# Designs tried in a protein design run: peptides against a protein of PDB entry 9GMZ. Part 4

Target 1, 343 residues: chain A of PDB entry 9GMZ
Amino acid sequence: TGFPLELLTRPATERLAYFENYTVAHPRLKEVYEILMRTIAEPAGASFIFVYGASGVGKTTLRLRVEQKLTELALPKLESDRARVPVVGIEAIAPESRYFNWKEYYTRALITLEEPLIDHKFDYGVRGISRDNFGKINVESKVVAPALRRALENALIHRHPDVFFVDEAQHFGKVASGYKLQDQLDCLKSLANMTGILHCLLGTYELLTFRNLSGQLSRRSVDIHFRRYCADSPEDVQAFKSVLLTFQQHLPLAETPNLVDHWEYFYERTLGCIGTLKDWLKRVLSDALDREATTITLKDLQKRALSVAQCQKMFKEIQEGERQLSETEADVQNLRSALGLGA

## One batch from the design tools (peptide; made by RFdiffusion4, then SolubleMPNN)

Design b1_p8_3_s1 (from b1_p8_3, 3 letters changed)
Fold by OpenDDE base, seed 3:
Structure b1_p8_3_s1 (fold): chain B 343 residues (1-343), chain A 8 residues (1-8)
Amino acid sequence: as target 1 above (343 residues)
Amino acid sequence: MPIVVEPV
């Protein structure tokens, strides 16, 4: 089972789009997907879900697959409730300034939540929020952040999504002081509490700093660790090789490249992160298609690889996050043992 | 077909 052979006669754009849209259902992605879907269906009074893991582990892919599935499951209800949006997902932007731009965040959230294709248009009750002739939200520059927040709160209540996704949520933490990080979290908590909408924050291990700053988060959050594949685990190595085998079968090239024989080099330059692997292969595929090449070579791979210095930096960031989690897990086990509870 | 690793 591989790519549709008909793609070999199709334009480079269609061949690239096929690979871009292709998702390998690898073990860690399936596990986290099942946990996340279950938690969204039965939040048990949680207001937040934190999904954390290495950069390029596949968090955006996870989000998009959950968004797709929630949309599919909601379709029968959307016929009767034309005001409902099943899911909303945004990406947090890294602030250019030392301060998170809440005005921009609320504006982007409103634009995403209030899609032009929704028949039932909502009145925001806020002067300077309108729809253009195409039904797109327009927010005038004069609208202040507190008014945009109220508009978003009202929109979330009326649209009632099953979850609000915020991807790259570590960008909330890029404020110059720990106090400002707490203020950002308290703002998000207030939004979740006022709307009754479950929030899912996806991000790097920098999200662990959010967990440590709030003793109240532990009671109203679910934590999901999206682990990378580790080279010290034979099972993880086998899973990583199986992903390489699947990708080589789904590269729409005339000759199937042997990626599996180079698994150590792929591991060295991806750190076991499947998103990083996919993005690398996408770049290499694009170059191959531009040259009308029948296959990809090791030289083609090397040309688009992350540098050793980039990988060393990323690996240090991963090791720090994994260490913090392992220490927390050990502390929980020690507490359970001290309480006479089984592990 | 094997990726021909030309030795650098």
Scores: peptide ipSAE 0.000, ipTM 0.340, DockQ to the pose 0.031
Fold by OpenDDE base, seed 2:
Formats: sequence, structure tokens, C-alpha cells
Structure b1_p8_3_s1 (fold): chain B 343 residues (1-343), chain A 8 residues (1-8)
Amino acid sequence: as target 1 above (343 residues)
Amino acid sequence: MPIVVEPV
């Protein structure tokens, strides 16, 4: 079934919001969603989940759908436990400085954790954390990072989320030395251990560097690879075409555009990443709605496409990440062979 | 070792 036909008489803002909120349940998203939900429900002593894949593969969409589902599943328990938050999610911001700002990270995490529960007072055990007249958390400038960490630890213990999400977690890795990266991972590990809260780090293939640097984290982590669709796989090509067919049916336009006939051009400019595809179509839809257009054309698509240079850069980053994973698989086989377990 | 949950 396509979009609700009543949307054609609705404002451009509602038509765009429909498409923005629409999620294609494509095979790779469904698979990673099922694995992630199962791992959150039964972490089996894991303290970390790593979700890695290409930029624009759909990791943020995955996170938001898991957050929604965890919230829905928690609703019956939240009636009896008003202190509980089912899930907390933050995006790691690239630091303006060469150093990750832990003070800002802890402040944002505290704000995000408490925003849904403005009416529920909690003593953070730290002076200089208060609520304003609107119930929002205010952190005084004098509060130091170790005190904010303790406040976050206390808040996470009290609110007991099923998982703490950190999106764009590769930004932890943007430290000029492997040593500083280890210190950051040890800090996150300490937070997870002190709170008993499962942490899920979502990011690019740069997260594999975290896996390699900490053999100790690796013992308490679950890894989830969110793969793109590959043009050398007939099954992946068919899945990608099916996604295009679904998107063309869910574009709230008077005339259904034929996206499927242009699948190679869509693949060239998205590298098989469905998030990149959705964001592209959203931009094109916005332009079409602003013009009161009945459909979208190839020229409209071309106007909002990523440049060939952008695609070439993204493709190199993907190939390097896929190579590192393939090397890790080969290293496992080599280790098994060296242990006498066979290939 | 990290549990690589390979999607089946």
C-alpha cells in the first residue's frame, strides 16, 4: 500500500513529515534490528554493543526504531515505576578542540536522561546541578567533569534504562593518539561497570579501532555489522530495487515517479546506503513540494545528488572498513588453524 | 572475543 491519498490535499509540511517519519523495513535493517533487540533483552553479561557500518547505512534510523520499541515495551512498567527511563540516547559531537569534552558529554547525557521526567525530582549528589522553573536541568559552570560523571552514574542507576545509546561514537576515536582513545574507552567501560547499564555505541567502521585496541572490552562486547547493499550480489540488487519501489510508492506526490528504472544511478550516488537514499529523496521531495510539482524527474534527482567526488570519498572509507572486517575474519581463521581447530 | 552476531 502506498501513502494515504488524503496527504495530496494536506500542506507541504505534513506531506514532507509523512515521508520523513516513514521507514522502509528493508532486509538489513530488519536483521540488525532483531539482533539488537535480542541483545538488549538478553545481554548475557555484555557491557557494550558495537553497531558499525557505512555512513548513511541507516544506524540513526535503527537507533530511533529501537528507542521507540523499548519505550512501547516499558509503558506498562512505567505506570508502577515512575523513576524508570526505558532508554537514553545521545549523539557524540565532534569536539571543536583536539580533546573530547567529557564535561559537555556528561552534561548532555544528564539533560537527555532527565528531560522526559521533568516532574520527577532526583538528588544527583552533586552541588551545582539544579532544575530551573521549567524543570530542565541546569549545570553550573563550576561543576567539574568527575562530579558530572558521578551525577550521571547516580542518574543511570536510579533511572535504570535498558540501554544507553551513543550515536556517532567514532567521534570518541578522533583523539591524536591511541593512548587517549584507550583512556576514553576505559572511561566508558567504567561508566558501564559502575552503573550496570548496557551501552550501545553506533558509528562508522572507525569503531573497529576500538575493538582492536581493547581486548578486555571485546570480552564484554557484542558486535553488529550493519552492511550496505552490494551491486555484485544479485540478492542485494533486488533488495535495493525493492527499497526504491517502496519509496516511490510512499512519496506523497500526485504522480508516482519511476525510481526503479534509475536504480543504477541511485546506487552510484548512495553506494547501497538506504539512509543516504532516504535523505536524498527527502531533499528532492521538499523541492518538489515547494514548487507544487505533481512528480519528481531525473533532473530533480540530479540537482540534489551527492557529487561524484563525495561518493568516491565515501566509497574509499567503506572499502577500508570492509577490508578491516575481512582481515579480522582471516585472523580468526588463522587463529583457528594455529590452534588446530581447522578453517 | 566479541560475540560477532553475524546476521544469518
Scores: peptide ipSAE 0.008, ipTM 0.409, DockQ to the pose 0.035
Fold by OpenDDE base, seed 1:
Structure b1_p8_3_s1 (fold): chain B 343 residues (1-343), chain A 8 residues (1-8)
Amino acid sequence: as target 1 above (343 residues)
Amino acid sequence: MPIVVEPV
């Protein structure tokens, strides 16, 4: 089943918005979604979930789907507990300075946690935190990071989300020498422990550096690898072609483009990352709609493709991450074998 | 809401 044919008579903005809001439930997304949902429901004493994978693999799409599902599942309880927030999600920003801005992190977390739709005003116990007339949180510049932390701890306890998402979490690592990075992780661990709220850090393979820095974090973390599709796997190639077929059917154009026949070119320029594929197709669709085109061509695709140099850089970063994981799996297997535990 | 569709 393709896009609603009525879209062909609709404005370009609505046609583009349809595709932007469209999500293919591809096998890797389903797998990681099920693991993540199960882990959130049954964390087994974990304080952290690490979701790592290539840039553009679809981590943000995964987060949004989990947020949607957790919200849906919480609706019956939200009628009785109007203070509850089912889920909170923020993006970690790379700080401009060599120091992680905890004040900014806590401020953004508070602003996101305390959406205007919450009927119950919470007293943060901190002078200089207020709500505007629209219920939006305002934090005065004089409020210091330790006060914002206490406000966030109290807000997380009171709102009791099932999970706290931090997207682009590799940005915690870019700022710190090894000691400062450990202090930052211990700070996050302390926040999770003090609030009892499960934290899910989503990021690139750079997030693996955090996994290994604290033997205490590893003991209280669950790892989820969001894999790309690999061209050396026939099953992965078939899944990637199926995704192309699905996108082909859901491009709101008068003539269905043949994307599947170009699968190798799509693979070459996306490295098997479905988010990268969707973003590419969105750019091409936008260009086609601006020209009132009936379809998209290979030339239209080529105009908006990532360069070979960009793909080569991204591929090296992916290969290094996949190598580190493979070595870790081999090290575990070697350790098991050395301990006389079976494979 | 984002439309979730299974790959065909």
Scores: peptide ipSAE 0.011, ipTM 0.510, DockQ to the pose 0.929
Fold by OpenDDE base, seed 5:
Structure b1_p8_3_s1 (fold): chain B 343 residues (1-343), chain A 8 residues (1-8)
Amino acid sequence: as target 1 above (343 residues)
Amino acid sequence: MPIVVEPV
């Protein structure tokens, strides 16, 4: 079923918002969603979930769908426990400085946990944290990072979410000269252990550095690889073409553009990453709506495509991540063979 | 907005 035809008579802003909010339930997204939901329901003593994959594979879309589902599942319990937050999700920010800003991270996490829909005022026991007249948290500039951490620990314990999501979590890897990446990991481990809250870190293949730094994380973490579609797999090519067909049907234009016939060009400029594909089509749709165009042409696609140089850079980053994972899989097979466990 | 889970 395509887009609602009534959208053709609606403002450009509503037509664009429809496409922005539209999500294709493609096979890789469904697979990772099912694994993640099962792991959150039955963490089996895990303190961390790592979701890693290419930039633009769809990790933020995955997070938002899981947050929605966990909220829906929690609704009957929230009537009796009005202090509970079912899920919390934040995005880690790239630091302007050479080091990760923990003060900003804790402030954002506190603000997100205390969205004004929660009637229960919690006293964090920290001077300089208050609520404004609108129920929003205000953090005074004098409040130091260790005090904000204690406030966040208390808030997480009191609100007891099923999971704490951190998107773009590779930004924790930005350490100042003389600091170790291990200290950042130990800080996160301590937060998860002190609160008893399961943490899910979503990010690029740079998260593999976090995985490898702690033989202790391997016992208390679940790893989820969000793969792109590969052009060397006939099944992956067919799934990618099916995604193009679905997007083609959900572009709110008077004439349905033929995206599927250009599948190789879409693959070349997205590397099989559905988030990159959606963002590209969103830019092209915006330009078409601004011109009151009836359809999208190949020229419109070319105008908003990533450059070949950008795709080559992204592809090198993907190949390095996929290589590190394949080496780890080979090491597991070698270990099994050495243990006398059949391959 | 309906999540169109198109079965692949």
Scores: peptide ipSAE 0.008, ipTM 0.493, DockQ to the pose 0.459

Design b1_p8_3_s2 (from b1_p8_3, 3 letters changed)
Fold by OpenDDE base, seed 5:
Structure b1_p8_3_s2 (fold): chain B 343 residues (1-343), chain A 8 residues (1-8)
Amino acid sequence: as target 1 above (343 residues)
Amino acid sequence: SPITVDPL
């Protein structure tokens, strides 16, 4: 399998867009996708799903694939229920201030949920929320966070998405003392409970701090660990090489580059994170297309690689997250053993 | 554009 050969005669923008829109269905992505889709279909009273893993592991790709699939599955129902939105996804933004901006969060969520393409326009009864001539929501600066929350609650109830995604959800925690972090979690929990909408928080291993702070969230949450590929696992190494092979076949270049022979260098600079790998290859492909190059060389790869210092920092953050999970797994095993349950 | 997925 490879890219359509007709792309070689197409503009650089179209060739780059092909690769950007190409997703390798690697084993970890498939596994997490299946778990997530099943959990969304049958939440069994869960209010939250936590998807955590390394930065650049592919969480945003996972979200977008699930959003696409949920939209496809909802199409027959959307013909009868024109008010329904099948799925909503936002990215949490790191606040510039020492406080999480709930007003901005609710505004972004409401704007995303109330996309102009929705035929059924509903007024949520909040002064200073309006629609423009294109049906896009406008929120006046005078609207306070509690009013935006009520508008979002009503919107979520009325639109009834199967799930509400929040990407980069670790940003909820970056600015709060432990007390304020608990209040933020209770606020999110209240939003999920008041709306009856399942929330999926995707983020780095910093989400483990959120999960651990609320013993009540743990009872109503499903945890999904999106693991990177590990170089100490022969199966993971083989999967990573297979991903490289697939990417080299889907780079729309006249000569297929040999990426697989450089797998150790790709692993060193991605830490087994496929999103990081794809973003790297995208940058290198863009440079190659701009030069009208026939292929990609090791020199081209080196020019766009993450620095060793960036990789070392990212690796420390991964190791700390993996350590915390390993300790939790050991604690569960110890608890099971103490309860007389088999390991 | 549709997201193309290669089944690995």
Scores: peptide ipSAE 0.025, ipTM 0.630, DockQ to the pose 0.572
Fold by OpenDDE base, seed 1:
Structure b1_p8_3_s2 (fold): chain B 343 residues (1-343), chain A 8 residues (1-8)
Amino acid sequence: as target 1 above (343 residues)
Amino acid sequence: SPITVDPL
């Protein structure tokens, strides 16, 4: 099944929006989705979930799908509990300074948690936090980080989300010293423990630093590796080709482009990352629609491809992350063997 | 809402 043929008569904006909103349910996305949904439902005393993988692997798509599903599952309960929010998700911002801006983090979390769809007004017990006439939270500049933390703790307890998502969570690690990173992790751990809300940190392989810094976090965390497709795996190559086939059928163009025949070039310029692939195809589709083109050519693809230098940089970052994980798995096996446990 | 389809 392809795109709705009626889109060919629709404006370029609607055709592009269709493809932007389209998601391929590829094997790695399904696997990680199922693990994440199960872990959210049954955290088994975990306070954290770490989802790590390559940049552009599809972590934002994963988050959005989980948020959608948790919302759908919560709808019957939201009729009786109008104070409840099923899920909250924020993106961590890279600090402009050597210090993580906790005030900004708490403010953004509060704003996201308290979106205007909630009829039930909550009093944060903090002077300088108010709602406007549209129900949007306003935080006065005079409100200090400890007060915002208390407001967020109270809001999380009152709203009881099934999970708190933090995307680009590697930005917590971008601090000038290991001590400050530990303090930040202890701060997050304290927030999760005080609220009883499960936190899911999504990010790059830089999140592996968080797993190793606290033996107490490791005891209360679940790790989920969102793998890319690997060209050395026949199964992964087949899955990647199937994704290309699905995308070519869902590009709202008069003539279906042959993407599958160029699978090696797509792999070379995406490193098996489906988010990177989708973003590339979105740019190419936008250019084609602007020209009123009937199809996409290899030349159109080449115009919007990542450079070889960008791919080489991204690949080195991926290889380092995959190496660190493989070493950790080997260390676990070595530890088990040394303990007289079966591998 | 995002449309999810299985890969072919």
Scores: peptide ipSAE 0.025, ipTM 0.638, DockQ to the pose 0.919
Fold by OpenDDE base, seed 2:
Structure b1_p8_3_s2 (fold): chain B 343 residues (1-343), chain A 8 residues (1-8)
Amino acid sequence: as target 1 above (343 residues)
Amino acid sequence: SPITVDPL
């Protein structure tokens, strides 16, 4: 089934919003979604979930779909428990300084957790945290990071989300030394332990450094690899072509473009990352709608494509991440062989 | 806005 044909008579903003809000249920997204939902439902004493994969593979889309589903599943319970928040998600911001800003992180997390629409209000036991006339949390600049942490711990305990999401979590790793990275992981571990709330960190292959630095976190973590589609796999190529076919059917244009015939060019400029593909098509659709065009052309695609130099850089980062995973798999096999368990 | 999704 394609897009609703009535969209062709709607404003460009509504047509673009339809495509922006559209999600293709591609095989890798479905697999990771099922694993993540199962792990959140039955964490089995895990305190962390790590979701890692290439930039633009679709991790943010995965998060948003899980947040939506957890919210839908919680609705019947929220009628009786007005204090509960089913899920909370924050994006970790790249520090402007050499150090991660924990004060800003705790402030943003607290603001995100304490939406104005939550009727049940409580005192955080921290001076300089208030609500405005709209019920929005306001944090005074004088409030120190340890006080904000306690406020967030109290809020997480009181609201009891099924999971706390941190998107772009590789930004925790952008510290000047491995020692400071360990301190940051110990801080996150302490927050998870004090609250009893499951944390899900989504990020690039730079998250593998967190896995390797803490053997103690490894015992309480679940790892989920969100793989890209690989051109050397016939099954992955077919899945990628199927995604292109689905997107061409859901572009709200008068004439359906043939994206599938250009699959190699789409693969070259996305590296098999469906998020990168969707963002590219969104930009091209926006340009087409602004021109009142009936379809999109190869020239329209070329205008909004990533450069070859950008793709080469992204591909090197992917290859390094995939190599580190292959080494970890080899290390596990070597460990099993050394233990007499076989490969 | 609700995310329009192919059923997962």
Scores: peptide ipSAE 0.026, ipTM 0.635, DockQ to the pose 0.410
Fold by OpenDDE base, seed 3:
Structure b1_p8_3_s2 (fold): chain B 343 residues (1-343), chain A 8 residues (1-8)
Amino acid sequence: as target 1 above (343 residues)
Amino acid sequence: SPITVDPL
């Protein structure tokens, strides 16, 4: 089963949009999706979920798939509760300054939570927050961060999402010094506690630094490791090849390219990260569609590949994150053994 | 558009 063949007669924009919106349900994505959905349904007093893994492993795809599913599940209830938003998701922005811009964060969160299409408009009780004639939130520059926080707290309470997603959450850690990282985490904890809304932070292995800073997080957080595929695992190699085969079948081109025969090259330039693979194939597909090409070649792939130097840098960052987790797992096993609980 | 999922 491949792409709909009718796409071959459709505009390049529609063909590209098909591939953009296509998700391979690979084993690691399914596993993390099931854990995340179960944890959102039954948080058991957790205030935070941490989803960490390599850059380009597919965390944004996971988020979007969960957001879609939570929205679908909420639809019957939204007819009766017109104030409710089932889920809210934002991306954290890397601060241009040494300080995380909380004012911008709260503004973006409010704008995302309070979409124009929501029939039940909320009064923020904050001077300088208004809606335009299209129902879009306008936040005046004079509104200070504490007032925006109160507005967001009130909005989250009234809209009562099942989860608040923050993608690229490692950007909270770009604030200079570990002390400022704790301050950012304490601000997020306070927001989750004041609203009663479950927060899910998705990010790179830099999120592990948040875990190490707070012994109190362990009681109120669930950790989910979104692993890449490893070339030293035959099962992981087979899963990666299966993903290549699936993408090969879903590239809307007249001639199916042979991606699977180049699996080692794809692995070398993606490090087993399916999001990186998808983004690479999207760039190559876009180029092929612009040329009205019937297929893609190894040369087309090479033109859009990450450089070896980029891959080496990314691999070092991954190895450091995987090492930190392996040490933590070993410490847990040592503790369990010392307690007589067994492995 | 909805996310299309191919089960592996």
Scores: peptide ipSAE 0.026, ipTM 0.610, DockQ to the pose 0.578

